# Peptides against a protein of PDB entry 3S8F: the designs that were tried, part 145

Target 1, 157 residues: chain A of PDB entry 3S8F
Amino acid sequence: VLTLFVAVPSLMTAFTVAASLEFAGRLRGGRGLFGWIRALPWDNPAFVAPVLGLLGFIPGGAGGIVNASFTLDYVVHNTAWVPGHFHLQVASLVTLTAMGSLYWLLPNLTGKPISDAQRRLGLAVVWLWFLGMMIMAVGLHWAGLLNVPRRAYIAQV
Target 2, 166 residues: chain B of PDB entry 3S8F
Amino acid sequence: DEHKAHKAILAYEKGWLAFSLAMLFVFIALIAYTLATHTAGVIPAGKLERVDPTTVRQEGPWADPAQAVVQTGPNQYTVYVLAFAFGYQPNPIEVPQGAEIVFKITSPDVIHGFHVEGTNINVEVLPGEVSTVRYTFKRPGEYRIICNQYCGLGHQNMFGTIVVKE

## One batch from the design tools (peptide; made by RFdiffusion4, then SolubleMPNN)

Design b2_p17_5_s4 (from b2_p17_5, 8 letters changed)
Fold by OpenDDE base, seed 5:
Structure b2_p17_5_s4 (fold): chain B 157 residues (1-157), chain C 166 residues (1-166), chain A 17 residues (1-17)
Amino acid sequence: as target 1 above (157 residues)
Amino acid sequence: as target 2 above (166 residues)
Amino acid sequence: MAEEMFLLVYALLLERS
């Protein structure tokens, strides 16, 4: 009940952010239904990181609804599905948002802009992190659907 | 300029909010559909039953592992299982193939898990509460019981066995 | 994208159940 209640404002927030991104992309010259996405500043790790986090949060959010449903929760409860969901929410969204925040905050606090090399390294870090999280999340969700238990080192499959 | 920008932002927000609401209703509808039509995979829980965890080992149906398997009908059994730190009793649990088994599971100490491999039996066992699970084993053999709730130092080694006989 | 992901998960869960 609580999860479903929180789902409403969470979705509103997520899509409000999406609206802001669309607006920004269109201001940057993006056109069409999806052209605004390409126009976003994908060369800035402070931007890319939280956006990737948001992308990871989408399947995680869907998983949250699954976990909150009576019938579907029975299938996934206390399986590897749960840590898969957890890693999407915390290790993806929260962590990447924190990383992105640091890429913005530290240069401003120190007064020293990041070099081009540091920028490129930052992009590599956030993309690799995202990729790793997605691989792990898919694996955990898949294992969960195969009835692999959480908090156990042994599984039938 | 400010007014124009504000209107533009609102237009995008309206579109995305409309989409979000539509998706929300779709998700709710899917959940409702699942609840209405897909209950076969869910093991029905029995009535909430309470027990005193401090005496469950001393008296009652869980006290004697040798008496844990009770035939309640021609093809029906009730099995009184204790999940404790760190194991299960009785162990092994012996039941016949094709019989309807009602597991009555409780704990004398802390919260444990009761996850039977090869089945959809997966419940948490709380001290003071009795978990009721119904299952029919169609295939003979050994089924391992795994604790999937952290319960202490021996958690990882907490296993039981269900032996299904022909 | 959210819809597709949800449907995919839903389908997989239905198969599992």
Scores: peptide ipSAE 0.019, ipTM 0.750, DockQ to the pose 0.344
Fold by OpenDDE base, seed 3:
Structure b2_p17_5_s4 (fold): chain B 157 residues (1-157), chain C 166 residues (1-166), chain A 17 residues (1-17)
Amino acid sequence: as target 1 above (157 residues)
Amino acid sequence: as target 2 above (166 residues)
Amino acid sequence: MAEEMFLLVYALLLERS
């Protein structure tokens, strides 16, 4: 139980980010319980990418709690569950944040905005990346729960 | 304007922080409930048992694969298993159906995995430490042992077999 | 969403055990 309190600062940070998003959405004219979400700049890949990363990070964080639990970790340790967790944390959040950063940084460095075609392509890339990562992550987690071993090309199932 | 925005941000933060704390307690409660009601399948970690990896092949209970299976009771056995690059010994491991088997697993070289298909046996094997796993095979047949910890170039081919006899 | 995901993991673990 005390070990799980290690997650408190991380949760506080995560929900502070959520608070910032709500504030931003409401500043952009969003109203109601969910209207602020629609008001966020979903047409900007520099915004969409890290947000999708955050969405992937949520289940990854839940998995982190499982992995940090001594008894629950025994169930999932060195199974396909673990790489599933990694792909949510690194290949989703970190990678998508990096992608989003580039979509902001490159136009800034060159002094030229991205074209509409580039913007749309960027959106397609980050959404497809997110979709692929979610499919793979769900598959890996499911396989892990079915006792598919990590670092092996063979499995019982 | 700046102060107004700051106050608004703080209000949202307070709300989300309260939610975060509530969720934390929910998670803890769910884990606690799970552990309280469904721990029968979990093998707890035992006390640390150490062995000298440099001599484990030469002396002691792991030295002779022919003596690896030791009957400790009427329906109880201890099996001394070595995980090494790149295999297991003894191989196959022969045990009777329905007997309580205590696996004592160690490594003479590097870290390996000991994952038995069809079971919940899944432990890392560290040189210098003895991993202890207790299991009863209810079904006869062959159970494959898989190394799920990278141990070198031959890692992917490192397999063993447990043969459960009727 | 976090709660729902946790519940799903919980349910799956219960089915396994």
Scores: peptide ipSAE 0.020, ipTM 0.781, DockQ to the pose 0.349
Fold by OpenDDE base, seed 2:
Structure b2_p17_5_s4 (fold): chain B 157 residues (1-157), chain C 166 residues (1-166), chain A 17 residues (1-17)
Amino acid sequence: as target 1 above (157 residues)
Amino acid sequence: as target 2 above (166 residues)
Amino acid sequence: MAEEMFLLVYALLLERS
């Protein structure tokens, strides 16, 4: 009940964020249906990290509704599906947002900008993290649907 | 110009709403397809039954593992299973192939899991409550029972076995 | 809409079980 209640405001927030990104991209010179995406600052890890987190949060949010459904939960409960959901929500969205925040916060706290090398390294870290999380999340969700249990170090499957 | 900015942002919400709904349908369709093509499924729950976890080991149908398997009809059995720290009883559980098995599972101590590998049997077992699962084993062999709910230091080693005989 | 989608999934599960 609580999850479903929170789902509606969360979707509204997601629409607002997406709209804000499109607006920002267009202000930066992006045109057309998708040109605004390219205009966003993809060279900044402080931007890329939380955006990738948001992308991972979309399937994770859908999974949250599944987990909250009594009928569907019979299938996924206490299977690898659940930790798959966690890794999308916590290890992707929350963690990537925190990482991105640090790339903004540290230069401001120290008064020193990050070097170009640090920036490129940061981008690599964020993208690799996202890739790893997506692979793991897809695998865990798939395993869960195959009835692989959570909290078990061995499974028949 | 904040008003203008807000108005501009709102102009894009309609498109994003449609996209979000489309993606939701895609995800649901993928899940539905996977569930329809694989063996994992829903097990109906029975009526709520209560037992006293403090006496379940001493009296009642769970008290004697040797009498845990009860034939209730032609090709129908009820199996009274205890999940405890850290194992299951009876162990092994012996049932015939092709018979309709009703598992009545409870716990004398803490919450446990009852996950039978190779089947869709996957329930939590609460002290004071009887979990009811109905299943028919179509293939003979050994099926491992796994605890998938943390129940203490020995949780990871808590296993049981169901032996399905021809 | 979400409810209908869930019902569809549930129906598929019922047919398979």
Scores: peptide ipSAE 0.012, ipTM 0.720, DockQ to the pose 0.183; fails the geometry check
Fold by OpenDDE base, seed 4:
Structure b2_p17_5_s4 (fold): chain B 157 residues (1-157), chain C 166 residues (1-166), chain A 17 residues (1-17)
Amino acid sequence: as target 1 above (157 residues)
Amino acid sequence: as target 2 above (166 residues)
Amino acid sequence: MAEEMFLLVYALLLERS
């Protein structure tokens, strides 16, 4: 059996989601190799949030393969690399998906659509969240590669 | 309709499969490059060895800190280290420069970390298991040992020292 | 293929050490 066989279903899921996004974009009038991206509903925080989560999840998934490798995990284990991975997987994908879900769920529960001001604020929140998470995650991974330990208030660098 | 949509999605899947696989390998390559250039490499692990944590302080090679450093060859040593709440034994660990050091690390109480600054030595220490790490110190001096696994109220203050002598 | 990549990475890391 393959050591990383567990990655296959995850990759297949990612491919399917990406294909669905492309189809949706093209259905909305997008054309060409990248035009379908612009056609997606980027004005809706319920859409933008989980998509940004997916974008953060891609490098996180690659890191997951590293963390699952015996030899590579030895290098990164219990360094700042690990919380970097966590913040990509949990605080990016999961959290942003939850945020997006709320932007859909709350209007449906109350029967009242969100105001334009609330929509704009929501977009700002999810974009800023994503940006902050990416900066922090890159920093944590970088620090981890420099052997900054996890769960310590001191470091060699 | 749903059928046409399904067929369209299938057509896109092949492209995204290729792209995603390519991207995956690019990311792995980038990570590999970064690891190779910014880390000290990987130390191979030995066989899993077991020990009784309830008796490790009383008998065996970990019982006496004065006997913790054992010369096994002309330029080879084995060091039996205990990680405990909250410190390391022996402390300091004294080894010669340029010698091959085999660390045998275990815990009598809870899970600890064994992270040696300035090296690629970084292992978890589990009660009942012996962690084996092989390393050669090329530079003399003091190397700080840090516990990077939460082990209780004194975790943040759990440090040790390796002294490498010329 | 993934295993080959890991082996390559491992070899590179070992060589650097």
Scores: peptide ipSAE 0.012, ipTM 0.763, DockQ to the pose 0.158

Design b2_p17_6_s1 (from b2_p17_6, 11 letters changed)
Fold by OpenDDE base, seed 3:
Structure b2_p17_6_s1 (fold): chain B 157 residues (1-157), chain C 166 residues (1-166), chain A 17 residues (1-17)
Amino acid sequence: as target 1 above (157 residues)
Amino acid sequence: as target 2 above (166 residues)
Amino acid sequence: LALDFLLEPIRLLFERS
């Protein structure tokens, strides 16, 4: 039980980010319990990418608690569950954040804004990436629960 | 005004932090409840048993595959299994249906996996340590052992078989 | 839903034991 207190700093960080998003959305004219979400700049891939990463990180974080739990880890350890967790944490959050950072950094470094075509392409890239990652992650977690081993090309389900 | 904005942000942060702490305790409570009510049959960490990986092939209970299956009781067996690059011994492992089997698994070389399909047997095998797994096969047939820890170029082909006899 | 999710691995563990 005490081991789970490791989650405290992570939760503090996560919900601080959520607070900042809510503030930003409300500052942009969003109202109500959920209206602030719609007010966020969803037309900017530099914003959308890391936010999608955050969304993927939520179930990944929950999985982290499972993986850190002695009893539950016995069930999921060295199964496809673990790669599923990694793809949510690294290939989703970290990678999408990097993508988003790039979409901001390059225009800033060059001093030239991205074209509308580039912006639309960027949005397509990050959304497709997120969709693919979620499909794969769900599949891996599901397979893991079915006792499909990791680091093996064959499984009998 | 930056001060006003900062104060507003702080208020939101406090609210979300309170929520986060509440959720933390909810999760802890859920886990605690689950563990308290559903831990029967879970294999806990046992006493650390050590072995010399450099001599395990030459002496001791793992040295002779023909003597690997030892009857320890009327319906109880201990099976001394070696996971090595790249296979298992004995192979096949033959055990009776319905008997309580205690697997004692170790490695003479590198870390391997011991994943038995159709069962909840899934452990890492470390050189110098003995992994102990208890299981009772209810159904006769063949159960494939898969190495789920990368151990070298032949890792993907490292398989074993447990034959459960009627 | 959260409870069911947390119990699922344990149910699977018992089912396969």
Scores: peptide ipSAE 0.014, ipTM 0.781, DockQ to the pose 0.446
Fold by OpenDDE base, seed 4:
Structure b2_p17_6_s1 (fold): chain B 157 residues (1-157), chain C 166 residues (1-166), chain A 17 residues (1-17)
Amino acid sequence: as target 1 above (157 residues)
Amino acid sequence: as target 2 above (166 residues)
Amino acid sequence: LALDFLLEPIRLLFERS
């Protein structure tokens, strides 16, 4: 129980970011409970990538709470569940945030804006990355729940 | 104006913070429920058994694989298992069907895993520590033990067998 | 989704024990 209180700063940070997104969306003309989401700049890979990372981080964070629970970790520890968690946390949030950061940083460093073609390609890359990562992560978590071991080439299932 | 923007964001932060706290308590409640309703097999960390990994092969209950299975009561056994690079001993582990088995597992060398397929037995094995797991095999047959913690070049081939006799 | 995701390990904990 005490270990779960470690989740407090993480959740606070995550939802503070969400609050910033809501504010930004509303500044851009979004209204209502969810209208602000549509108003966000979904045409900018520098924005989309880290947001998709955050979306992947939600189930990953939930899994983190599971992994941090002594009793629940007994079920999932050293199964394919754990790699699934890592891919959501590192290969989703961290990687997509890094990718998104580059879409902002490189134009600033070079002094040249990205072309429309580069922008579209960037969007395709981050969305495809996210999709592939979600499929793989779901598969790994599912396999883990079926007791497929981590770091083994053979499994009962 | 950055200052004005921050003040405006604060209003949204209050709502999201409330949601965050609500979710936190939901997660805690779920774990608390699990702890309250299902505590079987939970071993408090404060009662962790320790052994000397440098002597565990020479003396003590792990030293002789032929004496690894000890009957402790009617239909109750303790099995002293070593996980080592790269295998398990005894191998096979022979236990009767329907008996309550207490596995006491340790390592003389590096960290290993002890994952028994077809069961919920899945623990890490640390040198100097004894992992204790209770299990009752309801079905006779062979159960494969898999090392699911990287332990070196032979890790992928590190297997054992539990034979449950009728 | 989050609830279902968290409940699955709990279910397995009870069923496999």
Scores: peptide ipSAE 0.023, ipTM 0.788, DockQ to the pose 0.566
Fold by OpenDDE base, seed 5:
Parts: C-alpha cells; sequence; structure tokens
Structure b2_p17_6_s1 (fold): chain B 157 residues (1-157), chain C 166 residues (1-166), chain A 17 residues (1-17)
C-alpha cells in the first residue's frame, strides 16, 4: 500500500527528469521524437552514469509494483526475483548515480580537470557496470520466475 | 528569453506527464486485474492463528511428530509442521497423493521459511503464528522443503522432505 | 518486451494455480 502511494511521486519525478532531458537534448540540436536523445552529452560519464541508473530503475520500479501487488507477490516473494529487484534499484540506480556524481565532484574538489583518458575510462567503467548489472538482474528475475528460492544455495532448476 | 524557455519546458513536461499518467493507469489496471482474480494461483490460507512458541513443543498438535499428520476426511489431511533451527518436523512428512493437505506451520524459535520445491508453497513462518497452506500433490515422489528466510548459522543446511505416496 | 515481462508473473500465477 505504501509502495503504491510513493509510486505516484516517484513516477512524476522520473518523467519530470525525462522532460528535462528532452529539453536539454533539443537545446543541443536534437530534433524529432528521438533525436533529442542522441544530442545528449553521452561523452560525459557524469551524465551517462546516472542516466543508465535511471534506465535500470525503470524495470526495477515496475518490479516494485509487482512486489507490492497482493497477488503477484505470491509468485515472486522470497525468490531470486527480489535480489534482482534490489540490484536494479541499489546496485544500478544508486551506485551509478554515485559513480556519476564522483566524475563531477572529484574534479571540482581537486581543482584538476578530468583528462580525456580518464573520461574514456570512466565511460567504459560505467557502461560495463550497467551491462553487468543488467545481465545479473535479468538472470535473477528469470531465476525467480522459475521459483529459485532466495537465500538458498540450491534450487530445483 | 526566460518566458519562452519556461513554455518550452512546460510543453515537454506536459507530454511526459501525460505519458506518466497513462502508465500509472496501466499499472493500476494490472493491479486491479490481479485483485479481481486474486484466487487464481494462490494457495488458500486460513485465518490468522496464534500459538505460544514456548510451549508448542511440549503440548498441542505440534508436540508429537508421530501425530503430526491427521486425517480430517476421506481425502483430507492436516499436517502440523514445526520449522525450527535447523530443520523441520515431522521429517519426512508423508502424505498420500491426490489428498487435500492443510499445512499448519509454526516455529518455536525464530522466523523461518517454508518453500516446497516443485510447488507454489512458499510461506514465512513466524514464532507465535500459525501459517496455514492448502495444497494437493498431484504427483508422487519427494518434495524438498527449503528455508528461504535467514535463521542463523545453520540456515543453509535447513531442509525437509515431503514424501507423497501413491 | 516490457509488457511481456510485466505479464509473466501473471501467467505463472495462473499456471501454478
Amino acid sequence: as target 1 above (157 residues)
Amino acid sequence: as target 2 above (166 residues)
Amino acid sequence: LALDFLLEPIRLLFERS
């Protein structure tokens, strides 16, 4: 019940951020329905990281609704589905946001700009992290749907 | 041009808000559907029942594992199961194929899980409360019970067995 | 894909009933 309540402001926030991204992309020359996405600063790990986190948060949020569902929870509760949800929310969104924040914060704290090599490395790290998290999350959700129990080292499948 | 910028932002915001609302309604509709069909795929449970975890081992229907399986009808049984650190009793639980089994599960110590492989039986077991689960085993064989709620050092080794006889 | 993903638990719920 509480989850459903907080889902409303969370969705509003998420789509407000999306609106801001669209506006920014269009200001950067993006046109059309999707052109604004390409126009966003994908060369900046400080931008890419939290955006990827947000992307991971979408299925995680959907999963949150599933977990909060009275009937659907019977399928997924205490299965590997739950850790999958956690990893999308914490290990993806929160972690990537933190990583992205550091790519902005550290240069400002040290007074030293990030080098091009560091920028490229940062992009690689963020994308690889996201990819790994998505693979693991999908696997965990899939396993959960196959009734693989949470907090157990053994499963029927 | 602040005014124009604000208008532009509002335009995009309106679009995304509309999409947001649409998605919200979709999710609510899905929830409503599940509520409308809440009995589908759900293991029937009884009313909340409470017991004293400090005496459940000494007296009552859980006290004697040999008396844990009670025939309540021609094809109906009640099984009184204890989940404890670190195992289940009775173990094995022997029930006939095709019979309606009502599991009454409680714990004398800490919270445990009761997850039966090959079934949709998956409940948490709280000390002082009785979990009631109804199930009919259609296939004979052995079904492993797994504790899926961390309960201590022996949690990973906490298993039970349900033997379904022809 | 997203829809299929969201509906999968419902499908499984019915199958396991």
Scores: peptide ipSAE 0.026, ipTM 0.761, DockQ to the pose 0.506
Fold by OpenDDE base, seed 1:
Structure b2_p17_6_s1 (fold): chain B 157 residues (1-157), chain C 166 residues (1-166), chain A 17 residues (1-17)
Amino acid sequence: as target 1 above (157 residues)
Amino acid sequence: as target 2 above (166 residues)
Amino acid sequence: LALDFLLEPIRLLFERS
């Protein structure tokens, strides 16, 4: 149980970011319980990418608690569950944040804004990436629960 | 105005912190519930047993594959298994159906995995340590052992077989 | 083999859902 307290700083950080998003959305005119979400700049891939990464990080974080639990880790350890967790944490959050950062950084470095076509393409890329990552991650976690081994090309399920 | 903004931010932070704590509680509760209701089949870690990986092949219970299966009592067996690059010893492991089997697994070289398909047996095997797993096979047949820890160039081909006899 | 491995989780997802 004591090991679960390691999640506290991560949760605090994650939800502080969420609080910042809510505040930003409300500053942009969003009202109500969910209106602030719609008010966020979903037309900007530099914003959308890291936010999608954060969304993928939520189940990944929950999985981290599972993986850190002695009893639950017995079930999931060295199964497809583990790479599923990694893909949510690294290939979703970290990668999408990097992608989003690139959409912010390059225009600033070059002094040239991205074109509307580039913006739309960027949005398509990050959304498709997120969708594919979620499908793969769900599949890996599901396979892991079915006792599909990690680092093996065969399984009996 | 700055003060109002600051207060608003703090209010949101407090709300989300409360949510965080609630979620933490939910996770702990779920773990507790799972442990309370689904303890069957969970094999807890036992006392750590150590061996010398440099001599485990030459002396001791792992040295002779022909003597790896030891009957320790009525319908009780201990099986001394070596996981090595790249296979298992003995192979096949022959045990009777319905018997309580205690697997004592170690490695003479690098870290390996010991994943038995069709069972909940899944442990890492560390050189210098003995992994102990207790299991009773209810169905006769062949159970494949899979190495699920990368151990080198031949990792993907590292398999073993447990044959459960009627 | 690599492709089959990559598709396996998806296959399992749809078959077991």
Scores: peptide ipSAE 0.022, ipTM 0.785, DockQ to the pose 0.053; fails the geometry check

